# Ledger of designs, part 10: peptides against a protein of PDB entry 2AKA

Target 1, 299 residues: chain A of PDB entry 2AKA
Amino acid sequence: MEDLIPLVNRLQDAFSAIGQNADLDLPQIAVVGGQSAGKSSVLENFVGRDFLPRGSGIVTRRPLVLQLVNSTTEYAEFLHCKGKKFTDFEEVRLEIEAETDRVTGTNKGISPVPINLRVYSPHVLNLTLVDLPGMTKVPVGDQPPDIEFQIRDMLMQFVTKENCLILAVSPANSDLANSDALKIAKEVDPQGQRTIGVITKLDLMDEGTDARDVLENKLLPLRRGYIGVVNRSQKDIDGKKDITAALAAERKFFLSHPSYRHLADRMGTPYLQKVLNQQLTNHIRDTLPGLRNKLQSQL

## One batch from the design tools (peptide; made by RFdiffusion4, then SolubleMPNN)

Design b1_p9_3_s3 (from b1_p9_3, 4 letters changed)
Fold by OpenDDE base, seed 4:
Structure b1_p9_3_s3 (fold): chain B 299 residues (1-299), chain A 9 residues (1-9)
Amino acid sequence: as target 1 above (299 residues)
Amino acid sequence: RKEAILSIL
């Protein structure tokens, strides 16, 4: 039996060739969160490379279908430039920026048309994620005044689908009750059945505060629970701190923190990868029969 | 196009 994640990758590639108007609800994980919530950093920590656009404001402006494939080799491929193997992840970043600008123009607008990126790596588990634009309230540059609603509408195209899992990325150093990610997840998944909580910036919480109750699933219960992670700081990124060293520091953070030590084996980026791989695999297994039946009924 | 997708399943 073929790995279910690679099977869905082939489906995603086929749907992207047809355009998003395919009335098919593919099993997928959409990544949602406020601007600067740490979404891109979580994805880069999975790959172990810096390859996503960076900056102030809305960085992700098109959906990025990120297909991670465990392989003996390390390279990236885009669906829009088949046959080109990228081994320099800076060139991957530049291609994402160029392909984004090609469609959106220079106005920093958004487009619902996905970029499909496959990353082969020995350091990844098979995992597919759809990185979505960060929720924002303030237009930047030449963005339209309604950019908040345009982003929301784009996110809703993914997260309203029944077979879409939601990776809700929330920073711990902000009021979690006001998390844009958890709000949008609650709107479309009121019972918390499709949502996986990721809590970032646990290392940036004020002294004497912790996110223990959130991580223990006591504050806003999600069936799929919460996983805390510690991303590199902007200073660490600018300083080119190695992601492997950052992952070791993350492990040390959880093990040494009085409030999180007991959770440490169920926290951090490597655990999140494992959980997402397992949850996506199981979700595909559960949803594919229904998808097949739906497709057959439409012939 | 739907047939091509079904062939993947």
Scores: peptide ipSAE 0.284, ipTM 0.888, DockQ to the pose 0.717
Fold by OpenDDE base, seed 3:
Structure b1_p9_3_s3 (fold): chain B 299 residues (1-299), chain A 9 residues (1-9)
Amino acid sequence: as target 1 above (299 residues)
Amino acid sequence: RKEAILSIL
């Protein structure tokens, strides 16, 4: 039986080549969250490389279809430059920036046109995610005053689809009741059937506070639950702290924390990656028959 | 084009 995730990757590539904002509800996971919620850091921790644009403001300005493929070799490929293999992940970052600027210009505007990036690595599970622009209320640079609504409209094109799972990324050091990620997820998934919660910045909570109630699925229940992660600090990123060392520190954090020790085996980036692989595989299995029937009816 | 996509499924 062919791997279901690689099958959907071929479908995604084929739809991207047609240039239609595919009215087709492909089984996928959209990553949503406020600016600086830690979305890009979670994705880089899966790969074990620094390869996503960094900075202040809206850094992700186009949807990034990130296709992780387990392989004996480590390299990246873009759909827009077929046949070019990237082995330097800094060149991957530069290509994302250049391809973003080519379409949006230098005004830091957004575009709904996806970038399709495939990463082959021995360190990844098969997993496809759509990284979406961070929700923001404050325009920066030459951004239009309505940039908040432009981002929201772009996110809604993905998260309103019935076969779209939502990876809602929220920082623990902010009021979770006010989380942009959980708000948009609740709007389009009021019963919490399609949403997976990710709680970042657990290491940055005030002393004497914890997110135990959220992580135990008691505060804002999601059918698919919550997974806590600890990303590198901005200082660690700027200092180019090794991601492997950061993942070891994350494990140590959960094991040593009185409020999280009992959850430690169901927390952290490696567990999140495993859960997402399983959830996506099962979701594809459940949705592909309906997608096939829909496509056949449109011939 | 839709036929080509169906051939993947």
Scores: peptide ipSAE 0.282, ipTM 0.890, DockQ to the pose 0.729
Fold by OpenDDE base, seed 5:
Order: C-alpha cells, then structure tokens, then sequence
Structure b1_p9_3_s3 (fold): chain B 299 residues (1-299), chain A 9 residues (1-9)
C-alpha cells in the first residue's frame, strides 16, 4: 500500500513549522457538524481511547489535525512538543486543553491556528482528519457575541478548498433538513462531490422513525454516500464503557434493526475508518501531482 | 523553505 497518507502528514508538519496556517490546499478531510453532533465521539472511536476535550458548549476551539498512523506501538505526539511521547490519553486531553487555552485564553474564544496531534496505534488505519469547532448559534459564558460567525469563517477556510473533503456529521435524532453540517457542505459543495455524510445517534431516534432513506442516499444524495454510526451514550462514557464493547454493540444494532440490517456491512465505525482511509488515499493520489506543479511554479 | 517542502514530494 502506498504510504500517501504519511507523505501528506509530513507535508502538514512542514507547513505548520513554517507558520502557513489554514490557507493550504492540501488533500485533507475536514470534520464539520453542529455542537453535540457526535464528532469527537467518532474520532475517539477510531483511536479506541478517550482523549478529546469534553463538556457543554464549544469543546473544540482550534482546528485539530489528527494524524492516525498504524503502528505496533501505541502513543501520541504533538508537533508543538516534539520528542514527548504520550501513552496516557488523559494527558493527551489535558495537553489539548492547555495548548488551546495558551492561544485563546480562558474566554472560550477560538483560534484558527491548528494543533497537530499524531497517534500511533495498532488499532487504527492510516487516516488524517481535521477536527473543526462545532457550529453554534448561541454564545455561552464570555464568548464574543459574533462567535457563530467566527466559527463559520474558520470552517470556511478549510471547506472552501478544492482539495478538502468534508466529513459532515449529523445526528439522526434531529431534523436533517436543519443539519448544520449538511447546510455548510451544500453551500461549498452543491453537487455533493467532496462530502461524506456521517449519521450519528441512530439509536436515539423516536420509535417508528428511521434514517433509512438518508443512509440509502435517497434524501440528499452525496456522491461519496452516507455511513451510519452508533456512539456511546454520555452515561456509557461517564461509566467508562469500553470502546471495543461499544463497537460490538454498534454492529449488533445495525444487524438487529429491521430498517438497517440490509445495510449493516456498509455501516458502523470500522467501515467508516476503512472508507475514509481509501477515500483519502485515492484523493491524495489524484491531487498530489497538481499540488507538486503548483509548488514548483511558486519557486 | 518551499524547496524543502518540494523535497518531501
């Protein structure tokens, strides 16, 4: 398998080191969605660890470039603290919080300056994602009154780039027509060419309702389709329910649900990881020649 | 610095 994702990781690190912010048209996947849409839970399910900030309101306040690398060892490294290996993922969470606060202050403001986090694990496929702040309409605490627009402007810096794929995360227990993720995706990708839909909270839908039409790509067609996932409940997270057990429960959910059983092999977190790895690898292969030519023309 | 980036490609 061509090490194209690790190649782009080296490019991302090199660009971060020269202080070129979010303006890079690197082949990447930006993760977008409303607050509490389940973005952080999807990312943690890929790693199999709790390591992202948690809480009410805006949790992600800086872009997080999450570089997953398949390895025989399990540890994390930050670009801002080179040479420090983190094996405790609670320390990873604390470092994200500290590094966020260092730049934004304690006012729960946002910054467009990325945090670069690499996770080596035997449990991951090679995959790089850019986690972005959750879209919100209501400022909380000491947030500026224009925080909604600041978040939107930050997201637009990523999702408007031609080489940016969009992982649009929407909860199934909310009106899909009101999905902040799908709204922003449709604004910048009206033909649905760059967008991958993720539908969370399928287990929290009202009795007698389902998202089958969405998952079958019939309601709002995306070229890259939709993948349903089931995350741990907040109670399961607080109760320290193992992610491996949660992934088994997710598989059981799809297999046992009358509306989803026929889709079960194209649903769930493991399938999503595989699809994202393949989509990103192919996208890098297609875009790197053009990127090389662009960089050469700037010499 | 751009040359260094191109050397990665």
Amino acid sequence: as target 1 above (299 residues)
Amino acid sequence: RKEAILSIL
Scores: peptide ipSAE 0.283, ipTM 0.888, DockQ to the pose 0.722
Fold by OpenDDE base, seed 1:
Structure b1_p9_3_s3 (fold): chain B 299 residues (1-299), chain A 9 residues (1-9)
Amino acid sequence: as target 1 above (299 residues)
Amino acid sequence: RKEAILSIL
């Protein structure tokens, strides 16, 4: 079972090489959420490195197929530059930015063509995620007036697939009823069978409020439930706060919070990684036989 | 191309 995620990684790489981006219903997890919902921070917390583009507005502008592989060594590889090993994660960030700009131009446009990034690390579980552009309502700068719809159409190419799991990332300091992530998830998964909820910014909620009802799966029930996380603040990122220290602070947050203490062992980034690894592994096991049969019937 | 992909499975 441990080799199922690496197997799907080989399939993803093979399909990318033949130009079949989203056409096959591969067992995968698509990451969805509004701009600034904390998607990139969640992914970086898995790796323990700063390596994703950062900034205001739309940061992720192409799908990022992020393949995390547990290894004794730490390095990254891109499918578009095979054989180059990146050990500096700032160079990984710069390569994502450069490869994004090469395809989209300087106008902060989007492209449906994925970037395939594999990260080997002793600090990760085997996990593959497809990071998608953050949903927006208002075009900024040189963005096309229809950028909201372009992003939605791109997301729909992934999340409408039956074998796509949805990691819906929502900030707790915003009304969850208005969550763009949960809204799109409910549109394509009305029974909540394929959706995993991630609640960020629990540390930024107004005094006297909490997300306990959400995290207990009582407000908007998902079969796969919700996991709360605490990401580094922008001040912490700018101050180069270590991710390991941030993960310790996250654990302390849940343990010390009156509303979350009883949930603390089922919260936080390390638990989320474990759950996603298990969910993806099981999902691959359950879907691969059907995928094989479908491919065989198309010969 | 599909045969090559099936060989991975």
Scores: peptide ipSAE 0.281, ipTM 0.888, DockQ to the pose 0.721

Design b1_p9_4_s3 (from b1_p9_4, 4 letters changed)
Fold by OpenDDE base, seed 4:
Structure b1_p9_4_s3 (fold): chain B 299 residues (1-299), chain A 9 residues (1-9)
Amino acid sequence: as target 1 above (299 residues)
Amino acid sequence: RREEILSIL
């Protein structure tokens, strides 16, 4: 049972090599969120490295199939350049940017064609995520005026699939009732069966406010619940604050906060990684028999 | 390619 995520990784790689959006609804977790929701920071906190494109506007412009693999060694490998081991995560970032621009051009357009990135690390649990473009309403640069709809259509290709789990990333310092992530999740998963809520920016909430009711699953109930996280501030990112130190600060935040102390053992990035590993493993176990039957019936 | 996918399963 421990090898179910690596098994699905091999399936994902095989489907990506076919270049067909194979009609196979693979068990996966799609990551959705508005621009600046903290989605990229959550993924980088899993790896413990800065490796995702940064900037204003739409940063992720292609789906990123991020395959985390627990290993004694630390390196990254792209499916489009097999055998090249990346040990510098700045080179990983540059390769994502270059491979994005190669397909989309320089117009900051989007493409539904995934980038497949595998990261081997002693600091990760086995976990596969599909990072999707951030939802936006405002075109930037040479983006078409309908870019909002193009992003939504791209997201819908993933999140409408029955075997797709949804990691809905929402900032706590914004009205959660207006969360783009929770809105799209509610549209395609009205009963909250496939959605895992991530609440970021809990440290940036206005004084006298908290997200306790959300984190306790009382405001917008999800079967899979909510997990709060604290990402590095933009100042901490610009200052190259170590992610390990940021994770210690996150733990301290939850333990010291009156509204969250009682939840602290079920909050933070390390707990989120564990939950996602378990949720994905269980989801693969539950869906794989149906996928086998579907594939066999098509032969 | 279908055979490859089936060999994984």
Scores: peptide ipSAE 0.254, ipTM 0.887, DockQ to the pose 0.634
Fold by OpenDDE base, seed 5:
Structure b1_p9_4_s3 (fold): chain B 299 residues (1-299), chain A 9 residues (1-9)
Amino acid sequence: as target 1 above (299 residues)
Amino acid sequence: RREEILSIL
């Protein structure tokens, strides 16, 4: 069977080379969530490497088109520096920061111009995600006072597209009824047809509380459901805790927790990765005929 | 470039 995800990756790269930004209704998954919701940690857990910018505040300041490709070798490539293979993922992080600063300047501003990053790895399933800036209400540093609206407008360029699936990332240790990710998803997908819920920080919930009703799809129903994950703590990240060990701890968390044990086979990062691969593959299969017809009619 | 895109599909 022709790999549909690599096919869309070639389309994404070709469109980026023409300078057609977010205006294309390509079958894709946009990652949305509040600042510090755990979006970047979920993506790093898929790769099994630390490679995304870190810090307080808005970390992702440009859309990151992350193309994961299953391969026998492990390396990264950027579309803006073709032919350079990165094997050190710290150099990948530095290149994202440098390429972000080249376009936005040093003022921590944002740009809607994507960075295209492809990661080849034996540890990944074929999967493409668009990481978007975290929603925030408070400007930091030299950010413009309207930065909240600039971020929202950038997100809306992606999530309003009919062929865009939405990975809505919400922390469980915050009021889920007030989740920025679920709010924006409900605005553009009121029937919950395009949204996949991810619930992070389940290990940081107050004692005697749980997110069972959310994970069982009872509170805010999504057709594609919810998947709970447990990311590394900031202490684990600073201590350079291995992601493989963190994934084992995540599995243990779900299996040992009274509220989640019965869901454990439909939770965690490996299950999320599998679901996203399947959902994206099926979504591409369903949307490509329409996209082809649209492109042919414009000739 | 449009022909290139159509050749991918």
Scores: peptide ipSAE 0.255, ipTM 0.888, DockQ to the pose 0.634
Fold by OpenDDE base, seed 2:
Structure b1_p9_4_s3 (fold): chain B 299 residues (1-299), chain A 9 residues (1-9)
Amino acid sequence: as target 1 above (299 residues)
Amino acid sequence: RREEILSIL
């Protein structure tokens, strides 16, 4: 059976080349979260490399179609520079920054035009994610005063599509009732059918507090549930702490924590990656017949 | 381009 995720990746690449991104409801996972929710760290933890832009404010300013492909080799390729293989993930970061700035200019504005990045790695499962700009309320630098609404409108172009799954990334050390990710997910998926909750920063919660009720799917039920993760600290990132060591520390966190020990086998980045691969594969299987029929009827 | 997309499906 051909891997359904690589099939959808070829469709994504073909549609990106036509510039018709708006009209096709491809089975995909859109990643949504507030600024500093830990969204970029979750994606880098899947790859096991530092390769995303970092900084204060809006990091992701264009949609990033991140296509993870399990391979015996490790390298990245961009759709906009076909035939160039990147083996240095710092060069991948620089290319994302350069290609973002080429389209948005220096004003730190946003663009709805995707960047398509494929990462081949032995450390990944086949998985495609659309990383979206972090939701923000405060313009920074030369950003327009309506940047919050521009980001929201961009997110809505993805998350309103019926075949779009939503990876809602929320920090545990903030009020989850005020989660921008869960709020936007509930607006477009009121029954929680398309939403997967990710809870970050569980290690940064106040002493005597926990997110157990959220992770047990009791507080705000999602049919696809919640998965807790522990990302590297900014100090660990700046210190170039090995992601393998960080994943071991994440496992130790869940196993050692009294509130999460019983959930530890259903938590952490490796489990999240597995669940997303399975959810996306099943979702493609369910949606692809309808997509095929739609495309054939337009011929 | 339409033929290319159909060849993928």
Scores: peptide ipSAE 0.265, ipTM 0.891, DockQ to the pose 0.593; fails the geometry check
Fold by OpenDDE base, seed 1:
Structure b1_p9_4_s3 (fold): chain B 299 residues (1-299), chain A 9 residues (1-9)
Amino acid sequence: as target 1 above (299 residues)
Amino acid sequence: RREEILSIL
């Protein structure tokens, strides 16, 4: 049986080539969260490379269809520049920035037109994610005054689709009742059927506080539950701390923390990657028959 | 184009 994730990748590429954006209810995972919630860091931790734009404010300004493919070789390919293999992930970052600026201009605006990036790596499981712009309330620089609503409307194009799973990324060092990610997920998935919670910044919580009740699915229950992760600090990023070393530190964090030790085997980036691979594979299996029937009925 | 997409499925 062919890998179901590569099958959907071929569908995504075919639909992107015909200019059908988010109109197709493809089985996919949309990544949502506030600015600085740690979305890009979670994706980079899957690859083990620094390759996403970073900075203050809105970093992701177009949807990024990130197709991770397990391979014996490590390289990246963009759909907009077919045949160019990128082996330097800094060049991947620069290409994302250049292709974003080509469409949005210099005003730091947003565009609903996806960037399709495929990463081949021995360090990844087959996994496709759609990284979406971070939710913001305050326009910065030359951003339009309605940028909050433009981002929200862009996210809604993805997350309203019934076959869209939602990876809701929330920082633990902020009140989860105020999580932009969980708020938008609850608007479109009120029963918590399509939402997977990711809790970042567990290492940045105030002393004497923990996210145990959240991670145990007791505070804001999701059918698919929550997974805690620890990303590199800004100091670690600036110091070029290796992601492999950061993943070892994440494991040590969960094992050594009194509130999380009992959950440690169901936490961290490697476990999240495995869960997402399994959930996406199962979700594709469940949705493909209906998608095929829908496409056949439109012929 | 629909036939091409259906050939993938």
Scores: peptide ipSAE 0.256, ipTM 0.888, DockQ to the pose 0.683

Design b1_p9_4_s4 (from b1_p9_4, 5 letters changed)
Fold by OpenDDE base, seed 3:
Order: sequence, then C-alpha cells, then structure tokens
Structure b1_p9_4_s4 (fold): chain B 299 residues (1-299), chain A 9 residues (1-9)
Amino acid sequence: as target 1 above (299 residues)
Amino acid sequence: RREEILSLL
C-alpha cells in the first residue's frame, strides 16, 4: 500500500495549483495557537532546523502547508519555485519571508493563500501540517484594526472542515481556560474528537505548579489526548542552541520532574511526531474512500 | 484535471 501521506501531498499540490481555496475537505492537521504559544518551535523541532520566520507580532501571515518526507537526503522545495532545491535552511526562511511579503506587502497583513513547503530529511517521519497564523488581540504596526477577526476567519476556513484534525498548541505558563487554541478547538469540535492538545512551556511554569491534570486528560478531556513538549527558550534560539541538544534537555526535563516522570514516555517532541504521523495516516485511511466518492460524483 | 486527481486516488 502506497504511503498515504505522500498521496495526500500530491492531492494538496494539485489543488493548490488549481487555485481552489478551502473548498476541499482534505485530511489534514491544522496547527492553531495564540501568538508566541510555541507553534513554530514545535515544527522546527520536527525538522531539526531553524527555517521558520521569527520575530515579534504575527510572524506566520499565510498558511504554511509543511510536508515532511522521510528521505536519505536533506533539502527543501517550494511549490511556487519548482526545481529549486534548498539545502540551506536560512534560505528557506528567507524564501518564506519574501513570498509572504510578495503577497501581503510590507504592512504585516495576512493572506489566506497557502505557501507549500516540502522538506526531505532523514530525521523526520512522513507528516503534513498546516501552520496557521497565531491568534492575536492587538494590531501591530500597519495591521488593520480588525486583524484579530481576519486571523479568526482564516483559521475557521480550515478547522471547520470535518476532515481537519486540530493541533491545539497552548502554553502551560498561561491559564489553560484562556487558551485561544483550546477555545477555537472547542467551538468547532465540542466533543474533542478532532483535537490533539500540545502543551508547551512546561519548563516556564511557576514553582509549585504543574500541568499534570491537563496532560493526564482530566481537566479538559480530548479523545486524542495531550502531549507536553519543551521548546528552546528565545535566548537559546538567539544563541543558536542545537535542536538535538534541546531534545535531549526536553527528555531530561520530563524524566526528572516529579509530576511528569510517569508520563515521560508519552511526552516530548519525538513522541508527538510519532503520534501525529500515526494519527494522520489513520485519518487519511478513514477519509479517502469518502473523498474519492465525492470527487467521482462531481465528474 | 479532475480525472488527473482521480487517477491519483
């Protein structure tokens, strides 16, 4: 049986080329979370490279269809510049920024038009994610005053689809009841059937507090559960701390923490990647027959 | 184009 994730990648590329916006309910995982929730750091930790735009404010301003493909070689390709292989991941970052600015202009506006990026790597599992703009309440610079609603409307185009899984990224050092990610997920998935919770910043919680009840799925139950991760600090990112060293520190964090030690084998970035690969593969298997029937009925 | 997409499935 052909790998189902590469099959959906070919479908995504074909639909992107037709300019058909969000009308196709393709099996996918949309990544949602507040600004600075740690979404981009989770994605970079999967690749093991610094390749996403960074900064203050809304950094992701277009949907990024990130297609991870296990390969013996390491390189990236964009759908908008076919035939160019990127081996420098700093050039990948610059291309995302340039292609974003080409469509949105310099006003830090947003666009619903996806960027399609494929990354081949020996360090990844086959996995496709749609990184979405971070939810924000405060316009910055020349952003329109309604930017919060523009972002929300863009997210809703993805997360309302029945075949969309939701990777809800929430920081542990903020009240989870106020999580923008879990709020939007609960709005469109009230029974928690499509949502996978990711809890970031577990290392930044106040002394004497923990997210144990959340990670044990006791506070806000999701059928697909929660996975805790520890990302690099902004200081570690600015200092170019190696992602491999950060993943080792993450493992050490869970193993050494009294509240999380018993969960340590079901936590961290490598486990999250494995779960997402499996969940996406199963989800594609379950949804493809219905998609095929729908496409055949439209011929 | 729909036939091409269906040929992928």
Scores: peptide ipSAE 0.138, ipTM 0.855, DockQ to the pose 0.685
Fold by OpenDDE base, seed 4:
Structure b1_p9_4_s4 (fold): chain B 299 residues (1-299), chain A 9 residues (1-9)
Amino acid sequence: as target 1 above (299 residues)
Amino acid sequence: RREEILSLL
């Protein structure tokens, strides 16, 4: 059972090599969120490295299939340049940017063609995520005026699939009733069966407010629940604050906060990684028999 | 390619 995520990784790589959006609904987790929701920061906190593009506007412009593999060694490998081991995660960031620009051009357009990145690390659990472009309403640069709809259409290619789990990333310092992530998740998963809620920016909430009712699954119930996280501040990112130190600060935040102390063992990035590993493993186990039958019926 | 994918399963 421990090898189910690596098995699906091999299937994903094979499908990506075929260049067909094979009509195969592979068990996967799609990551959705508005711009600046903290989505990229959550993924970097899993790896313990800065490696995702940064900036204003739409930063992720292609789907990123991020395959985390627990290993004794630390390196990254792209499917488009097999055999090249990246040990510098700044070079990983630059390769994502270059490979994005190669396909989209310099107009900051989007493409539905995934980038496949595998990260081997002793600091990760086996976990595969599909990072999707952040939802936006405002075109930037040479983006077409309909970029909002292009992003939504791209997201729908993933999140409408029955075997797609949805990691809905929402900032707590914004009205959660207006969360782009929770809105799109509710549209395609109205019963909350496929959605895992992530609440970021809990440290940036207004004084006297908290997200306790959300985190306790009382406001907008999801079968798979909610997990709160605290990401590095922009100042901490710019100051190159170590992610390990940030994870210790996150733990301290939950333990010290009156509204969250009782939830602290079910909050934070390390717990989120564990839950996602377990959820994905179980989801693969449940969906693989149907996938095998579907593949066999197509031969 | 379908056979290759099935061989992975």
Scores: peptide ipSAE 0.133, ipTM 0.848, DockQ to the pose 0.688
Fold by OpenDDE base, seed 1:
Formats: sequence, C-alpha cells, structure tokens
Structure b1_p9_4_s4 (fold): chain B 299 residues (1-299), chain A 9 residues (1-9)
Amino acid sequence: as target 1 above (299 residues)
Amino acid sequence: RREEILSLL
C-alpha cells in the first residue's frame, strides 16, 4: 500500500498548480497559534534545521505547506522553483523570505497564497503540515489596521474544513484560558474532535506552577489530547545550539520534572512527530473514500 | 485536470 501522506502531497501539488487554494477539503493538519507561541520552532525541531523566518511580530505571512518526506538524502525543494535542490537550509530560509516579500511587498502584509516546501531528510517521518500566520491583535509597522481580522479570516479558510485537523500551539507560560489557538479551535471544533493540543514553553513557567492538568487532558479536554514540548530559548538560538542537543535537553526536562516524569514517554518533539504521522495517516485513510466520491460526482 | 487528479487516487 503506497504511503498515504505522499499521495496527499501529490494531490496538494496538483491543486496548487491549478490555483485551487484552500477550496479543496484535503486531509491536512493546520498549525495555529498566537505570535511567539512556538509554532515555527516546533516545525524546525521536526527537521532538525533552522530554516524558517524568525523575528519579532508576524514571521509567517503566507501559509507554508511543509511536506516532510523520509529519505536517505537531505535537501529541500519548492514548488515555485521546481528542479532546484536546496542543501543549505539558510538558503531555504532566504527563499521563503524572498518568495513571501515578492507577493506581499515590503509592508509586512499577508497573503493567502501558499508556499509549498518539501523537505527530504533521514531525520523526519512522513508528515505534512500547513503553517499559518500567528494570530496578533496589534498591527506593527506598515501593517493594515485590520491585520488581526485578515489573519483570522485566512486561518478560518483552513480550519473550517471538515477534513482539516488543527494543531493548536499554546505557550504554557500564559493563561491557557486565553489561548488564541484553543479559542479558534473551539469555534470551529466545539467537541474537540479535530484538535491536537501542543503546549510549548513548559520550561518557562513560573516556579511552583505546572501544566500537569492540561497535559493530562483534565482542564480543557481534547479527544486527541495534548503533547508538551520544550523548544530552544532565544539564547540557545542566538548561540546556535544544535537542535539534536535541544531534543536531548527536552527529554531530560520531562524525565527530571516531578510534575511531568510520569508523562515523559508521551511528551516531547519526537513523540509529537510520531503521533502526527500516525494521526495524519489514519485521517487520510478515513477521508480519501469520501474525497474520491466527491471528485467523481463533480466530473 | 480532474481526471488527472482522480488518476492519482
């Protein structure tokens, strides 16, 4: 049986080539969260490379269809520049920035037009994610005053689709009741059927506080549960701390923390990647028959 | 184009 994730990748590429944006209810995972919630860091931790735009404010300004493919070789390819293989992930970052600026201009605006990036790596499981702009309330620089609503409307184009799973990324060092990610997920998935919670910044919580009740699915229950992760600090990023070393530190964090030790085998970036691969594969299997029937009825 | 997409399924 062919890998179902590569099959959906071919469908995504074909639909992107015909200019059918988010109109097709393809089985996919949309990544949602507030600005600085740690979305891009989670994706980079899957690849083991620094390759996403970073900075203050809105970093992701177009949907990024990130197709991870397990391979013996390590390289990236963009759908907009077919045949160019990127082996330097800094050049991948620069291409994302350049292609974003080409469409949005210099005003730091947003565009609903996806960037399609495929990463081949021996360090990844087959996994496709749609990284979406971070939710914000305050426009910065030359951003339009309605930027909050523009981002929300863009996210809603993805997360309202029945075949869209939602990876809701929330920081633990903020009140989870105020999580922009869980709020938007609850608006479109009130029963928590399509939402997977990711809790970042567990290492940045105030002393004497923990996210145990959240991670145990007791505070805000999701059918698919929560997975805690620890990303590199800004100091670690600036110091060029290797992601492999950061993943070892994440494992050590969960194992050594009194509140999380009993959960440690169901936490961290490697476990999250495995769960997402399995959930996406199963979700594709369940949705493909319906998608085929829908496409056949439109012929 | 729909036939081409259906051939992928």
Scores: peptide ipSAE 0.137, ipTM 0.849, DockQ to the pose 0.682
Fold by OpenDDE base, seed 2:
Structure b1_p9_4_s4 (fold): chain B 299 residues (1-299), chain A 9 residues (1-9)
Amino acid sequence: as target 1 above (299 residues)
Amino acid sequence: RREEILSLL
């Protein structure tokens, strides 16, 4: 059976090349979260490399179609520069920054035009994610005063599609009732059918507090549930702490924590990656017949 | 491009 995720990746690439991204409800996972919710760290933990723009403010300013492909080799390719293989992931970061600035200019504005990045790695499962700009209320630099609404409108172009799954990334050290990710997910998926919850910063919760009820799917039930993760600290990132060591520390965190020990086999980045691969594969299987019929009727 | 998309389906 052909791998369904690579099939959808080829469809995404073909549709990106024709500029018709708006009308096709491709089975995909959109990543949503507030600024500094830990979205970029989750994605880098899947790859096992530092390759996303970092900083204060809006990091992701264009949709990033991140296509992870399991391979014996490790390299990245951009759709906008076909034939160039990137083996240095710092050069991948620089290319994302340059290609973002080429379209948005220097004003730190946003653009709805996707960047398509494919990463081949032995450390990944086949998985496609659309990283979206972090929701923010405060304009920075030369950003327009309505930047919050521009980001929201961009997110809505993805998350309103019926074949879009939503990876809602929320930090545990903030009030989850005020989670921008869970709020937008509930607006477009009120029954929690398309939403997967990711809870970050579990290691940064106040002493004597925990997210157990959330992770057990008791507080705000999602049919696809919640997965807790522990990302590297900014100090660990700046210190170039090895992601393999960080994943081992994440496993140790869940196993050692009294509130999470019983959930430890259903938590952490490796489990999240596995669940997302399975969920996306199943979702493609369910939606692809309808997509084929739609495409055939439009041709 | 239409033929390419059809070949993927």
Scores: peptide ipSAE 0.145, ipTM 0.854, DockQ to the pose 0.601; fails the geometry check

